# Designs tried in a protein design run: peptides against a protein of PDB entry 3ESW. Part 92

Target 1, 322 residues: chain A of PDB entry 3ESW
Amino acid sequence: NNIDFDSIAKMLLIKYKDFILSKFKKAAPVENIRFQNLVHTNQFAQGVLGQSQHLCTVYDNPSWHSIVLETLDLDLIYKNVDKEFAKDGHAEGENIYTDYLVKELLRYFKQDFFKWCNKPDCNHCGQNTSENMTPLGSQGPNGEESKFNCGTVEIYKCNRCGNITRFPRYNDPIKLLETRKGRCGEWCNLFTLILKSFGLDVRYVWNREDHVWCEYFSNFLNRWVHVDSCEQSFDQPYIYSINWNKKMSYCIAFGKDGVVDVSKRYILQNELPRDQIKEEDLKFLCQFITKRLRYSLNDDEIYQLACRDEQEQIELIRGKTQ

## One batch from the design tools (peptide; made by RFdiffusion4, then SolubleMPNN)

Design b2_p17_1_s3 (from b2_p17_1, 14 letters changed)
Fold by OpenDDE base, seed 5:
Structure b2_p17_1_s3 (fold): chain B 322 residues (1-322), chain A 17 residues (1-17)
Amino acid sequence: as target 1 above (322 residues)
Amino acid sequence: DLEIKELIFEIEKRLKE
């Protein structure tokens, strides 16, 4: 009876796999039309698409990974990971090691490596002079700053010496390895690259209400885990809604394998109106972009990712993975 | 259907045991 049942179960799984794979076929003409109309008529949709074109692929750069690994104190990192893993990890299985790694990277990044920059120090007066800096506004990058994918430069005047200090908002994460300072954007940008450099499954989470963070797929927990480098936070998705009492409308996760609305994970209270796009259209958009990102994958890869997606959807709807 | 998905996952889990 058990053997016969297993055979039936295997046959069902084969048919289910075929069914799932059928959903990831090339988009029908009607879907392409819907997509084109959506991104051309809805600004939010266009924004999500634009972000996906960058965030889903930019961190998959082997050259950058090498530079990151050469820049970090790997000996210190792994020493600390090994120490924590040796205490509790062996009993929980090998997959927990990666959770310890991410936790150490959070510690290392915030405590040892990167710095929060609300205002820059005065270039003339030196260290610890940011209190003397007055914002004058923002301008475009100069010729040197433009080399490092600089979108804007914040301009500050020193109240003591009167000199101007430039704070370029670099989007080149390799430049951030040098500057080692920034706000949530720079923190999340570089930290996303750092996690990717260790071969981890990472998503960049964009919140419409001016915050960004990461998600890491934990093989131990078998789910996406909230990771905020600014907060040195691991698996605390509630910190924004509950601890900060932040009002939010949208949280969108961008990864190499897909784009996902993760708002339900983070927006636990004080939800702002979700009026930028129809819910059905947002769901369609994320699915459509996700399909495109997976076009080059084989059937087994597509199926595994689809199963992971479904598990996440169950989690987001029911509050737990089953 | 979430129930179908859950059942599939349960089947997959049991087949791996």
Scores: peptide ipSAE 0.169, ipTM 0.833, DockQ to the pose 0.854
Fold by OpenDDE base, seed 3:
Structure b2_p17_1_s3 (fold): chain B 322 residues (1-322), chain A 17 residues (1-17)
Amino acid sequence: as target 1 above (322 residues)
Amino acid sequence: DLEIKELIFEIEKRLKE
């Protein structure tokens, strides 16, 4: 019976799908032991796990999404998106509309909505008084500040009036909709929630060297796209290594469906030693956490996500597949 | 593994054509 090439190919695809799905079954006892040992013996691994427990789920809050959408000027946003889409988007298909949306959200957020706060203005002297502010250090939150997931409060003294101004570092993104100011942490936190509120696939990227940004999965480009709200940047992963000449060791992406080492996307030069964990252990850790995040998904969902993961890995190894 | 995955994607593409 001459099995034709099509029949062989179909059999291979079936076996391949089964093989992929087998990787996402319940963890074997040996894997659980390895995981437990790793997170108990390696501080970096424990940190990644801790971040995953928060960042992978916190933004999947429908109540928060509603509050965000009620707070943003949606009429302005969609007006601008429609305007840009009408110019160029029709020729490239409907999926590009979401890319225009993300670009407008970057513009809107930086230009119209949120502010960078290096130093706060004096609460008594008013606006544009940050130049008169001297840092006194940091302290814990007071009773009011503690209501908004505040871990640290920066304290400043006004050189002009002598009064103290508090700059709480809020981690509650809903509070940030009110305060509308912060640094890279607050920017990325709220912007991640904003993107999620539009139903987008978003990851929070943590860099060990004190920066954070987002990735958005573009259906048009069929890949994860770098997004930095602070820089109003879309698809410019090189800005840190090349433009800033930043030295980096680790970039880890946290999303609802997985945790991924994305260092290869962003660390193009000036690589710092990756000495916090063995590469094999980091790979295992990310895969293990990803597997846990997908336990409730069906076989089709698991397979689709696995295919996306493989495409990303190919991209990270070979560069942008044109 | 990478080469196998690429071949799988190519096979899937051709079977849909």
Scores: peptide ipSAE 0.196, ipTM 0.840, DockQ to the pose 0.786
Fold by OpenDDE base, seed 2:
Structure b2_p17_1_s3 (fold): chain B 322 residues (1-322), chain A 17 residues (1-17)
Amino acid sequence: as target 1 above (322 residues)
Amino acid sequence: DLEIKELIFEIEKRLKE
């Protein structure tokens, strides 16, 4: 009897799928207890959980996606994407086209749409007056500012006219479509929503050392790609550790389908002590939250995502999967 | 576990070819 290796391979894949799916079943009572104990006893774990409850779901809002698409100059964006796509002459179809789209969105967002705000302009003196502004501190939002999920307001005094200017730190990305200014938090928040509005798989990456950026899943590259709207950066995960010589301890990615420790992608040198949580506990936490995020998915979806997760883990360990 | 996963992915790839 000729050994049908294809049949054996198919049987192996079936058994492997069943094995993988078994790992994504509803958490056992013991896992729930471990999770509850971890988040109640470890502040870092509580922080990761709190962020996941917001960042993993907030951008999956169809009404927001519509507002974004209505606000952006789509004609300009697609004109530029088409131009760059035609220039490179790639026959790779829609997969590579999406990479061009993300690159154009980075350009458009930084150059045409959004503004960096170290200090606000004086509301009385007008544009380009930020140099005259002195910080007085921060306070809570007023009644109007509180309507737009504002946690804090930075207060500035104009050295010329003496008037007070408020810089509310809005967390409502729809409000940011109006204000069109901010720091890394506002940039990443709105840009994450923008990418999601184009139907892309996007993660919000939180760095413990006060920076945030995005990742998008490139179907062309078949991996998660670093995207920083502040830097107009595409696939340059090294910029923080190498170019900035930034010291970092944790980078955590938050997406609709999972929470992943992506520190290995970005922390290439100058690693700070990872002393906020045990590595095993962090791994458990991310896996536990990820499982919960996938509870409503079917077996095929769970399996495909699990395969993607494993490919990412291989990449993080071995470097770029060619 | 990593090596097993890589082999599984290779098997899946070859079965689709």
Scores: peptide ipSAE 0.167, ipTM 0.832, DockQ to the pose 0.801
Fold by OpenDDE base, seed 4:
Structure b2_p17_1_s3 (fold): chain B 322 residues (1-322), chain A 17 residues (1-17)
Amino acid sequence: as target 1 above (322 residues)
Amino acid sequence: DLEIKELIFEIEKRLKE
C-alpha cells in the first residue's frame, strides 16, 4: 500500500499535535506539588506568580478598550498609518499595516499624548516648575488616590513657594488616560492597554533591573517584536544591552496566553548573575502558569499557541529565525 | 529536540504549498 510522502507527513503531524496537546493537559499532582513548593520557598517565583495574576488578564477588559479608543485621536493615527502604508505597505501584504499602526502609536503616544514625569510640576506655581521640586520621599495613597489602584505616592516640595505636591503612582491605566504623565511603569502600563485596545497580541515585559516594556506579535514578521513606548522603539531589543550598556539578569514577558522568559532577546552583554531561581525551576514555573492560562482553550487554539511558543524558543536560542 | 521542531515546521510549510 503505497502511502505517499504527503500522507505520511500528515499522519506524523496528527501524532505530533496529539503529543503537544498532551503536554497541556491538567497538571499532574506531582507538578502541582512542585509548583506550590516553588512559589512558597522562592521569592522570585512568588513575584512572577503575583505579576502573572495581574498582568496576564488585566488588559483583557472590553470596557477599557472602548474608553481608550474614545480617548485617542483615531483620525490622526489612522491618517498617519494610511500615509505610511500607501508608500510601501501594499507590496508586502496587508499584515504589514499593523506594524505601521504600532509604529504610529509609538510616535503618537510619545510625541502627542503622554508626558515623561521625572518630577511633577508644582500644583501652586503651575506649568514648567518641576525644576523647583525637591523629593521628600514616598508615602501611601490617600482616600482619593486609592480609588485608582495607587500603591505609592511620591512627595515633593516646591523650593519656590514651599507647597507640597503629590505625584501618585497610579496603576489604573484609565486614570493614566486622564493624567497623561508618568515614568516607565505608567508608560508601559497604558501603552500595553492601548495596543490591546486595537486587538493586538501584546505582552508586558518586566525587567528585574527596573525597566518595563512591551512585546507585540507581528503577523507580518511572524514573531514577537520589542516595543518600548518610552523610547519610541520598534524591534530594537538591543537598546538596553548595547546602547545603554545596561546590566540585566531577567526579562519576563506576561501575556494573556502565557508567561515567557525572554531574557535571551534582550540580555546580549553585561549579564548579571541569574541567581534568584534555578533555570529549570524558572522554566517549569513559566510553563506551569502558561498551562493554567490556556485551560479554557480548545485543542486547536492550544496547538497554534504551542507552535508559536516553539518558534519563539527557536528564535531565542538561534537568533532571529527569518 | 530543536531539530525535530524545525523539521515539523518545515513539513507543515510544505503541506500548505
Scores: peptide ipSAE 0.163, ipTM 0.831, DockQ to the pose 0.876

Design b2_p17_1_s4 (from b2_p17_1, 12 letters changed)
Fold by OpenDDE base, seed 5:
Structure b2_p17_1_s4 (fold): chain B 322 residues (1-322), chain A 17 residues (1-17)
Amino acid sequence: as target 1 above (322 residues)
Amino acid sequence: DLELKELIFEIKKYLEE
């Protein structure tokens, strides 16, 4: 009898689905104990947990999405996307349209919408006065600044008029829609919300060595794609290690559906010691948090996400594209 | 583990052809 390979393959996939779903059941008592011990004894683990509690959920706010969409020049954005799509995108199908959208949002955000703020302009002297600003240090927020999730305010003195200018480091992305300026933190924060407002799957990537960026899940490329709003960069994960010659130890991605160590995507050379946590414990931690984030999902959703996770792991380990 | 993931991926591709 000729082996029906199709039948065997189908049967295997059914059993594999059941196996995958079994991994996403409620955590066993032993796993809970391990998790609690890890986050109470390891500061890095505690930090990852703390970030996950914020970054994995904060951007899933429909009210914020509406405010973003009302604030952006959607007519300009879609005009530009349609223009680029009409050149070559129609041959690749509808899924590529979102890649063009993300690329235009990168352009729009950097060129038309948001500003890099190394030093603020003097509040008294007006525009283009940042060169006259001397840093005096940082302090806590005042009563007004505290309304917008501000942890730190940088203080500058104008060398020309002697007045003090405050640069509050706002973490409220809605406030950033007004201020339209910041550094990598503000850029990534607001840009993550912008991408989410278009209904895209987005992760916030935290690098231990003082940088942050996004990943977007491209349906066209069928993978997570590097996105850096500061650099107007799409699918260039090598820019930090290779172009900047940056030394890095950890890159952790935070999304609504999971927490993933994505260090292998970005740390291509000049790797710093990974001594903050045992590799097995980090893997366990990310899996445990991911499992918790998926507790309310149905079996089909869990399976689809798990399949995506498996493909990403193949990519990260083997360097294979889908 | 990795080899199994790769095999499952290839099986899915095969069935989609």
Scores: peptide ipSAE 0.239, ipTM 0.857, DockQ to the pose 0.856
Fold by OpenDDE base, seed 3:
Structure b2_p17_1_s4 (fold): chain B 322 residues (1-322), chain A 17 residues (1-17)
Amino acid sequence: as target 1 above (322 residues)
Amino acid sequence: DLELKELIFEIKKYLEE
């Protein structure tokens, strides 16, 4: 009996594809009940859902992408990318060019475009006066500041002239193209939009312990790559746990196509208790939100994303086999 | 669960080649 191995292989591939696609069908009533109960009873779950409703969709705005591309010095950026690409001489294919682009965008953003603002300069005394600024606390936005999705305004008094300087914490990334200053929140917000404006697959990573960064999907490396605009860092997920010796409990990635617990990529030591939600419930929550984000996609798109998800899950479990 | 996922992934990769 000549076993037709080709026929068996084809049948297995078809059945596997159908099995994967079956997981992304409309949620069963029991899953909806579980989701509703979880979000209503667990504050951490409610927070993740709330963040997903904003972060998964806000950066997919074509009007914003146009404004970004009109604001950046594209000639300088591409000139530098071409220059660095030519130096390394690696004919490793067209896909590596995008990695060079992201590296240049990190350089350009930190060195030429955006500024870190620990304390603002005095509006009266001018540049390099932040050392004379004393924090007075925070207040709500005024009528002008409220137009740019401002949740809070930090208030500072100048020790030299006595005048008050306002530092509004804008969440509107288009306003940040004008102000060009902020802390990790403003940096990550605008830089996420910048990367999206180049047509890249990007996720916003939220850390419970008051830091935020990006992930970029590299077609060259065929994986998600750590990107931190504040640190001008590319593919250095260890910097928080090892270099900073930071203690962390949760890292959650938010993208247009899914929500993923990426804690295993970044929490390498000094893990804090993961006591905000049961691990099974967090896994269910992320999968449920991801499923909802993919409801409008076709079978081929769903299958491709599911294959990428499985590869990432294997990577996260095994650790980087360096 | 992990071992099964890895096995399926490897088999799939092999069959798509």
Scores: peptide ipSAE 0.155, ipTM 0.813, DockQ to the pose 0.600
Fold by OpenDDE base, seed 2:
Structure b2_p17_1_s4 (fold): chain B 322 residues (1-322), chain A 17 residues (1-17)
Amino acid sequence: as target 1 above (322 residues)
Amino acid sequence: DLELKELIFEIKKYLEE
């Protein structure tokens, strides 16, 4: 009897799909109890949950995407993308074009659109007066600032004119389209929204040691790609550990489809103690949140994402994308 | 087991081609 290898292959694929999908079924009561206990007893877990409730969904706003696209100089952006695409002579089509788009958005954002703000300019003295500014501390937002999801306002006094200048730390990315200034938090917040507005798969990466950046899923490279708007950096995950010699403990990526511990991508040396949570509990937490984020997806979508997750996990361990 | 995961993943990819 000739072995029907095609039939066996189909059967194996079906069984494999069923197995993968079984992992993404609604959480059992025991898992819910474990989750609740973890977030109530572990502060780090509570923090990750809190961030996921915001970062995993906030950027999936079609109204915001429209406002972004109306605000950016799309003609300039696409002109530059087309130029770079033509220069490299690639025939890879839309997949590689998107990588050029992200690279141009990095350039445009840093060079043409947004400004780094260590200290604000004096509201009275005008531009390039930040050198005259002395920090007085931080306070809560006023009535106007509160309209734009502002948790903290940094207060500065001008050494020249004596006037007070407020630097609100806005969390509303639409307000950041107006102010066009900030630190790593504002940069990453708005840039994440910008990338999302182009229909890209994007994650917000939180580092416990006071930095934040993005990841973009490149269809051309078939993996998550490091993107840092502050550094105009594309696919340079090593810059923190190696170039900055930064010590780090945790890097957590937050996206619409999941929460992932991406520490292995970025923490290449000078690892700080990972003592905030047990590794098994962190893994469980990320998987549990990811599972919840996927509850509304169909079986094919869940399967595709699970395959992507598996590839990423292999890449994170091996340092090689297959 | 990483090796097992890789093997299963590669087999799956191969069978889907």
Scores: peptide ipSAE 0.152, ipTM 0.809, DockQ to the pose 0.609
Fold by OpenDDE base, seed 4:
Structure b2_p17_1_s4 (fold): chain B 322 residues (1-322), chain A 17 residues (1-17)
Amino acid sequence: as target 1 above (322 residues)
Amino acid sequence: DLELKELIFEIKKYLEE
């Protein structure tokens, strides 16, 4: 009896699709109770939920995408992408073009567009005066700063002229297109929006130990790729644990289609205690939020995303699936 | 769950070859 393995495999995949789709149906009452109890009793869970409510959807704004694309030097960007693609990309196929685009956006953003601001320049003394600035502390935003989703303003005094310079920590990425300066928060915020504006699948990665970065889903590599705008880094998830010797406990990725614990991708050594939540509760929380984010999707979309999730889970546990 | 995911991955790969 010639076993038709192809037929059996196809039948299995059909049944598996049905099984996967069943997991994304409306949450059972018991799951809702568990979720509510978790977010009411666990501060870390509350934080993850709060971040998901913002980060998973805020960048899906077509008006913002238009503003971004109008602000960037697209001619320069695509010129550089085309140049690099013409050199090496044709042999790899069309899907690699997007990887070149992301790499150029990293270059453009760091070198041409945005600035690191450890200390602001003195508003009175002008450019390259940050060395003369002394921090006085932080305060709440004024009426003007509050218009741009500013939570904190850092205050500096110039040692030369004695004037006060305000460095508002804007969370409005459109305002950041104007100011073009900040630290890791501002960099990641605006760069996430930039990537989204090109129609890319992007996640915002929050690290509990005061860093943030992006992930981009590469169709060429068929996986989520580490992207850090501050470091002009593409596919270097090891830089924090290995190069910086950073101690970390949690890395959580927030995207329109889900929330994922990506700690295993980035925490390679010097792991801090994961004592903020039970591992099973964190897994449940991320899955529950992800399920909610997908409620409006059709069965085919849900299945495709679930396939990506499965591949990522294999990658996170076993390493590269290639 | 991991073993099942790996199996499904291999099955998909097999069908694409």
Scores: peptide ipSAE 0.261, ipTM 0.860, DockQ to the pose 0.896

